# Designs tried in a protein design run: peptides against a protein of PDB entry 6B4J. Part 219

Target 1, 315 residues: chain A of PDB entry 6B4J
Amino acid sequence: DITMQWYQQLQDASMQCVLTFEGLTNSKDSQAKKIKMDLQKAATIPVSQISTIAGSKLKEIFDKIHSLLSGKPVQSGGRSVSVTLNPQGLDFVQYKLAEKFVKQGEEEVASHHEAAFPIAVVASGIWELHPRVGDLILAHLHKKCPYSVPFYPTFKEGMALEDYQRMLGYQVKDSKVEQQDNFLKRMSGMIRLYAAIIQLRWPYGNRQEIHPHGLNHGWRWLAQILNMEPLSDVTATLLFDFLEVCGNALMKQYQVQFWKMLILIKEDYFPRIEAITSSGQMGSFIRLKQFLEKCLQHKDIPVPKGFLTSSFWRS

## One batch from the design tools (peptide; made by RFdiffusion4, then SolubleMPNN)

Design b1_p26_5_s4 (from b1_p26_5, 13 letters changed)
Fold by OpenDDE base, seed 5:
Structure b1_p26_5_s4 (fold): chain B 315 residues (1-315), chain A 26 residues (1-26)
Amino acid sequence: as target 1 above (315 residues)
Amino acid sequence: SERAEREAIDRQLEEEAERLFEKLLS
């Protein structure tokens, strides 16, 4: 299976990346510790500052991240920080940056869906200039949200329940598994972020080039989901999230093919979701149902709320 | 190169998508 091969390759690359900067992360040297912390802050703080407030601020954040990844010194915490301060600095920063983007999906986007777009456009732009960051974004995303691949992790004989729960994307702390609502909220945030990334281009980049991870991957994701048995609550939730965020873009890109797919979802796949939906899970099911019905009735998918406009970039 | 590998994977993923849709629409 090429999908699983892709997944595994990304995970292997991510693990290899961690191994490459172990010297930095495990160092007991005071200077190395300082560098590590400075680099970590420089990589993550700008991402946390991303907001829907002003395009100019977003550009500043982008420029800072790009500068850091380009080996230029940046100001962070009142100090000049550069990846050149340590031989493993670049790998470390790329890893932490990618991790932070995904964390913003599972935290910020999960709570504020509109936040997906400014985060995604920065991530997309950085990915275009720094493909390794993109690979690491996927690796982090896939590990935290296997449904973004998509695949459903399986329980293996002899596996601890907690390990299986973690594989499914649940947080397990002190032998307590995350509540289902919180789990789905985090998964939703990550899927929404992903759906935004694959459709957005940084407006100040070379837009003549092909998107490094574009809508074709969204199309693939849908194809894969529709060829899998639905998972209770998860499929209805994430399919809605995905279509709400990137359905309009997919409609514009694939046109008639998109509508054929949407009809297929409504007529063939949706009943399969219904069959596995319990009374307590009707919320996600109903939301998806209403969305599909509205889209088919109006022959349109609305532009998602929070989509960045020209006025945003002039601010 | 890493780029070539990424592109190769992307092509294979696209082919898989096409196969899956053909299966769905058959």
Scores: peptide ipSAE 0.457, ipTM 0.910, DockQ to the pose 0.823
Fold by OpenDDE base, seed 2:
Structure b1_p26_5_s4 (fold): chain B 315 residues (1-315), chain A 26 residues (1-26)
Amino acid sequence: as target 1 above (315 residues)
Amino acid sequence: SERAEREAIDRQLEEEAERLFEKLLS
């Protein structure tokens, strides 16, 4: 299966990346530790500063990240920091940056759905200029949210239950598995971020170039999901999240083909979701139902709340 | 090149999407 091959290749690349900067991360040298911390801060703090406040601030953040990845010195924590401070500095920064983008999906977007768009547009723009960061974003995303691939990890003989739960994306701490609501919230955030990334282009880049990971991947994601058996609560939740964020873009891109897909979801796939939905899980089911019915009735998918407008970029 | 490899993977993923879509409509 090409999807699983792709997944594995990305995981292997991510693992190889970790191995490349192991010397930096495991060093006992005080200077190396300092460099590591400075690089980590330089990579992650700008991402945490991304907000919906002003386009000008977002551009500044983008420029800072790009400068760092380009080997230029940047100011971080009152110090000049460069990936050239250590031979493994670039790999480390790329990895930590990618990890932070996904973490913002997991945390910030999970709590504030509108945050997906400014984070995603920066991620997309950086991905265009630094493809390795994009690959690492996917690797981190896929590992934390296998539903973003999508695939459902299977329990293997001899596997510990906790390990299986982790593979499914659950956090397990001190032998306590994460509550389902928190799990779904985190997964939602990551899916929403992904759905935003695949449709957004950095407006100050070369927009004539093909998106490095565009809507074709969204179309693939839908096709794959619909060819899988629905998972209780998860499928209804994430399908809604995905369509709410990128449904409008998919509609514009695929037009008649998109509507055929949406009808298929409503007529064929939705009843299958209903069949596995318990009375306690009706919330996600009803949200998806209402969304699908409204979209089909109006023959339109609304632009998602928080979508970046021209006025945002002029601020 | 890494770029060529990424492009090859993307093409294969697109082909898979088309196959899956056809399967859904059949």
Scores: peptide ipSAE 0.435, ipTM 0.903, DockQ to the pose 0.902
Fold by OpenDDE base, seed 3:
Structure b1_p26_5_s4 (fold): chain B 315 residues (1-315), chain A 26 residues (1-26)
Amino acid sequence: as target 1 above (315 residues)
Amino acid sequence: SERAEREAIDRQLEEEAERLFEKLLS
């Protein structure tokens, strides 16, 4: 299966990246430890500073990240930091940066859905200039949220239950599995971030180039989800999240084909979701139902709340 | 090259998407 091959190749690339900078991460040398921490901060702090406040500030953050990845010195923690400080510096920074983007989906977007758009537009722009960062974003995303691929991890003979739970995307700490509501919240954030990335382009880049991971991947994601058996609570939640964020963009791109797909969801797939939905999971089910009905009735998918406007970029 | 490999994968993923939609919409 090409999807699973793609998944595995990305995971292999991510693992190879970790091995490449292992010398930096495992060094006992005081100077190497200092460099590692400086590079880690330089890679992650700008991402944490992304906000919806002003386009000008977002541009500054983008420029700082791009400069760092380009081998230029940047100011971080009151010090000049460059990936050239260590031979494994670039690989390390690319990995940590990608990890941080996904973490912002998992945490910030999970709590504030509108945050998906400013984070996504920076991620998309960086991906365009630094394809390896994009591959690593996918690798981190797929590992934390297999539903973003999508696939359902299977329990293998001899596998520990905790390991299986982790494969499904649950956090397990001290032999306690994460609560379902927290799990779904994190998965929602990551799916929303992904849905935003595939539709956004950095406005100050070369727009003549094709999006490195565009809406065609969103279309693929839907096709694959609809060809899978629904998973209780998860499918209803993430399908809603995905369509709310990128449904408008998909509608504009695929037009009649999009509406045929939406009708298929409502008429064929939604009853299958209903059949596996328990009384305690009605919230996600009802949200999806209302969304689909409203969209079909009005023959429109609304622009998602938080979508970046021209006014934002003039701010 | 890594780029060529990415492009090849993307093409195959698109072909799979088309196949899946044809299956769904028939």
Scores: peptide ipSAE 0.437, ipTM 0.904, DockQ to the pose 0.845
Fold by OpenDDE base, seed 1:
Structure b1_p26_5_s4 (fold): chain B 315 residues (1-315), chain A 26 residues (1-26)
Amino acid sequence: as target 1 above (315 residues)
Amino acid sequence: SERAEREAIDRQLEEEAERLFEKLLS
C-alpha cells in the first residue's frame, strides 16, 4: 500500500532526525543543556506568537523563523541564538519547530478554529523554503492523528491496551484514557490545520513555484477516506472539519469533479456513517448533514471563517 | 535526491487517488 509506505517513510525520517540530535538531547554538559533550551525556545516561541491580529506581525515571525533555519543569529529570551552553536542544532530546531506547528493544531486550532489560517500560512511558507520541516510536520501530524494519513491503526496480539489507544491518537495519562470529546477536539484541530496548509501560500514568496504539499493531497485524502469504512463519530467529525476548511478551495480547483465527489458523499457514504452513528453521537452527524445539504442546495462552498484577506496583509 | 524522491511519492499518491475515485464512481 503506497499510503502506508509513505507514512512509514516519513516516520523513519523523523526517527532518523531524532537519532541525529540525540547527542544534544542527552548531553550532561551544562553548556550543551543551555544551548538545547535556547534553541528549543527560539524554535517554538515565535510559533506561539502567531495571531490573527496583523499581517505585519506575522511577517516578522516568519522572518525570525526563516532566519533561525538559515543559520543566522536571532534574539530569543534576551540572548543571541543560532543553530550553529551545536553541530546538531539545525536538525533539532527543524524537529522542534515542526512539532510545535502540529501542537498548535492540537491545542490552539482545536480551541479556536480561525487560528488555523495564520498558523498554516507561516507553516506553508517555511515548508516551501525548508522542505525538511515540511516532512517533519507530516511525520508529527501522522503520528498524533493517523486519520490525517488516513489509516486506522489495528490492535495486534500482545499489544498493551494503552499503547493501542495511543496509536489511535488518544492521550493516556496515569492509566486514564482521554475522553472522547477531548480526543475529537484535538483531532479536529490537527485536521483543520492540515486542510489550511494545503491551500495557503506565503504571499511574500515565489508564487510561481509549485505548492510543496498542495490541494492534490487534499483530493487524495478524500479519496482514501471514502474508500475506508467509517469510524463512529470520528469520520463524521473530521470529514466536516476538512470540508469546512478546504472545501471552497477544492471546489475552485476541481470544479465538476468536486461536485461529483460531494454527491457521492451525500448519497453513498453518508448512509454508511448514519448506520454506525449512535444516538449520543448525533451532533457530529447532524453537523455534517446540514453542511452537505446546504452546500448542495446552494451549489457553493463558503469561504471558511478566518480566511486571510488582502486587508489582513496590509495591517 | 530528496526532492526527486518527494516528487516520486507525490506522483504515486496522485495515481492512487485517481484509482480510488474511479473505483468510487464506477
Scores: peptide ipSAE 0.444, ipTM 0.907, DockQ to the pose 0.840

Design b1_p26_6_s1 (from b1_p26_6, 12 letters changed)
Fold by OpenDDE base, seed 5:
Structure b1_p26_6_s1 (fold): chain B 315 residues (1-315), chain A 26 residues (1-26)
Amino acid sequence: as target 1 above (315 residues)
Amino acid sequence: MEEEERKKKLEEIRKELQEELEKLQQ
């Protein structure tokens, strides 16, 4: 399976990255610990500062992240910080930055769907300049949300239940599995972030270059989902999230092909989702149904709420 | 006839999507 091969390659690259900076992370040296903490803060704080408030602030954040990744010193916590402070500094920062972007999907976007767009445009712009960060974003995303690949992890004989639950993307703490609503909320946030990344370009970059992970991956994701048996509640939820965020962009890009796909979802895939949907899960199914019916009726997919306008970039 | 035609159309769309998926994976 090519999709699973791609997944595994990204996971292997991520694991290799972790091994590369293990010396920094496991160091008992006080100076190395200080450097690690400074680098971690420098990588993650700017991402946490991303907001929908002003385009100018977003540009400052982008420039700071890019400067850090470029080996330039940046101010963080009142100190000058550079990835050159340690041989593993760049790898560590790239990993932690990518992890933080995905975490913002998992937390911020999960709670505030509109936050997907400013986070995604920064992530896309950084990915364009720093491809390794993009690969690590995918690796973290895929690990936390296998449905972003997409694939549905399967239980194997001899597997511990908790390990299977973690593979599915559930948080398991003290032998307590995460509640379904919280799980779906986190998965939704990550899918929405991904759907935003694949359609957005940093407006101050070289727009003549091809998007490093563009809408073709959105088409791939949909095609792969439709070629899979639906998973109860998950498929209906995430398909809605994906289409709400990137459906307008896909419609513009793929036109007639997009509408054919949407008809296939409505006429062929919906009955399959319905067949596995319990009465307690009808909310996600109904939401998807209403969305598709509205889109097909109007022959339009609305621009998602929170989409960044020209006025945002002038602020 | 209409249902068969619809089914045929859906199968065609499914095939097209599969072909596009395969191309994107090359």
Scores: peptide ipSAE 0.227, ipTM 0.803, DockQ to the pose 0.639
Fold by OpenDDE base, seed 3:
Structure b1_p26_6_s1 (fold): chain B 315 residues (1-315), chain A 26 residues (1-26)
Amino acid sequence: as target 1 above (315 residues)
Amino acid sequence: MEEEERKKKLEEIRKELQEELEKLQQ
């Protein structure tokens, strides 16, 4: 399975990255610990500052992240911080930055769907300049949300139930599995972030270059989902989330082909979702139904709420 | 006839999507 090979390659690259900076992370030296903490803050704080308020602020955040990744000193916590402070500093920062982007999908976007767009445009722009950060974003995303690949993890004989639950994307703390609603909320946030990344370009970059992980991956994702059996509640939820965020962009890019796919979803795939939907899961099902019906009736997919306009970039 | 034509059309769309998936995997 080529999809699973790609998944595994990204996971292997992520693991190799962790091994490369193990000396920095495991160091008992006080100076190394300080450098680690400073680099971690420099990588993660700017991402947490991303907001929908002003394009100028977003540019400042982008420039700071890019400067850090370029080996330039940046101000963080009142100190000058550079990846050159340690030979493993760049690998560590790239890993932690990518992890933080996915975490913002998991937490911020999960709670505030409109936050997907400013986070995604920064992530996309950084990915364009720093491809390794993009690969690490995918690795973190795929590990936390296998449905972003997409694939469904299978239980293997001899596997602990908790490990299987974690592979499915559930949080397990103190032998307690996460509640389904919280799980779906986190998965939704990550899928929405991904759907935003694949369509957005940083407006101050070289837009003549091809998007490093563009809408073709959205098309791939949909094709793969439609070739899989639906999962109860999960498929209806995430398919809606994906289409709500990137459906307009896919419609513009693929035109007639997009509408053929949407008809296939409505006429073939949607009944299969219905067949596995219980009475307690009707919320996600009804939401998907209403979305599909409205889009097909109007022959249009609306621009998602929170989409960044030209006015945002002038602010 | 209409239902059979609908099924054939859906199968064609599914095939096209599968072919596109295969191209994206190469």
Scores: peptide ipSAE 0.053, ipTM 0.714, DockQ to the pose 0.621
Fold by OpenDDE base, seed 2:
Structure b1_p26_6_s1 (fold): chain B 315 residues (1-315), chain A 26 residues (1-26)
Amino acid sequence: as target 1 above (315 residues)
Amino acid sequence: MEEEERKKKLEEIRKELQEELEKLQQ
């Protein structure tokens, strides 16, 4: 399975990255601990500052992240911080940065869907300049949200139920599994972030270059989902999230082929979703239904709420 | 939608999927 091979390769690369900076993370030396904390803050704080307020502020954040990844000193917490402070500093920062982008999908985008766009455009721009960060974003995303691959983890004989639940993307704390609504909310945030990344280019980069992980991956994702059996509540939720965020971009890119796929979703795949939808899950189902019907009726997919406009970049 | 049209559309989607998956291995 090509998809599973790709998934595993990214996970292996992520694990290897963790091993490369293990010396920094496990060090008992006070100076190494200080460096680790400074680097972690320098990598993660700028991402948490991403907002829809002003394009100029977003550019400052981007430039700071790029400077850090380029080995330049940056100001963080009143200190000058550089990845050169430790031989493992760059690997550590790349990993923590990628982890933070995915975490913003899981937390911020989950609560505020419009936040996907400013986060995604920074992530896309950083990915263009730092491909390893992009691979690590995928690795973190895939691990937290297997539906972003997409694949459905299977229960294996002898597996603990809690481990299976974690593989499915659930949080399990003190032998208590996360509530379904919270789970879906987090998954939605990550899918929305991913759907935004694949369509956005950093406006101050070389736009003539191919997107490092572009809309073709969106097409692939949809095609793969359609070749899978739907999951109760999950498929209806995430398919809606994906189409709401990147459906307009996919429509523009794939035109007739996109509409053929959308008709196929409505006429062939949607009844299969309906067949597995319980009365308690009608919310996600109805939302997807209404979206598909509206799009097919109007022969248009709206630009998503929060899409970055030219006026945003002039602010 | 006619069954033949559905099959054709499915095959088109599957083809595109395969092509994109192959690019990921490059």
Scores: peptide ipSAE 0.153, ipTM 0.773, DockQ to the pose 0.381
Fold by OpenDDE base, seed 1:
Structure b1_p26_6_s1 (fold): chain B 315 residues (1-315), chain A 26 residues (1-26)
Amino acid sequence: as target 1 above (315 residues)
Amino acid sequence: MEEEERKKKLEEIRKELQEELEKLQQ
């Protein structure tokens, strides 16, 4: 399977990155530990500062992240920090930055869906300038949310149940698996972030270049999902999340083909979701149903709530 | 007749999507 090969290549590249900076992460030296912490803060704090407040602030955050990745010194925690402080500093920062973007999907976007757009536009813009960060974003995203590939992890003989649950994307702490609602909330946040990334471009970049991971990947994702058996509650939830965030962009890009796909979802795939939906899981099912019916009735998909307007960039 | 026509149309759409998926995987 070509998709699984691509997924494995991303995971291998991510693993290789971790091995590359292992010397920095495992160092017992006090100075190396300090550098590691300073670099980790410099990589992650700017991402946590991303908000819907002002476009000017978002630009400052972008410029700071880009400066750090470019080997320039940046101010972090009252100190001058540079990736040049350690030979493994750049790889470490790229990995931690990518991890933090995905974590913002998992946590911030999961709780505040509108946060997907400012996070995604920064991530997309950084990806254009730093392709390795983009690959690491995909690696982290797909590992935490296999449904973003998409694939369903399979139980292997001799596997511990907890390890299988982790492969499915569940958090397992102290032999306790997270509740289904919390799992779906985190998966939703990551899917929404992904759906925002594939459609957004940094407005101050070189617009002549092709998006490094554009809407064609959204089309691929939908096509692959439709070729898979639906998973109870998961498919209805994530299909809705994906279409709500990027459906308008896909409609504009693919036009007639998009509407053919939406008809196929409603007429062929939706009954298959219904067949596996229990009475206790009707929330996600009803939400998807209402969305599809509304879109088909109006022959339009609304611009998602939180989409960044020209007014945002002038603030 | 209407149900058969609908099924045929859905099969056609599925085929078109599969062809587009194959193009994106190349």
Scores: peptide ipSAE 0.197, ipTM 0.790, DockQ to the pose 0.699

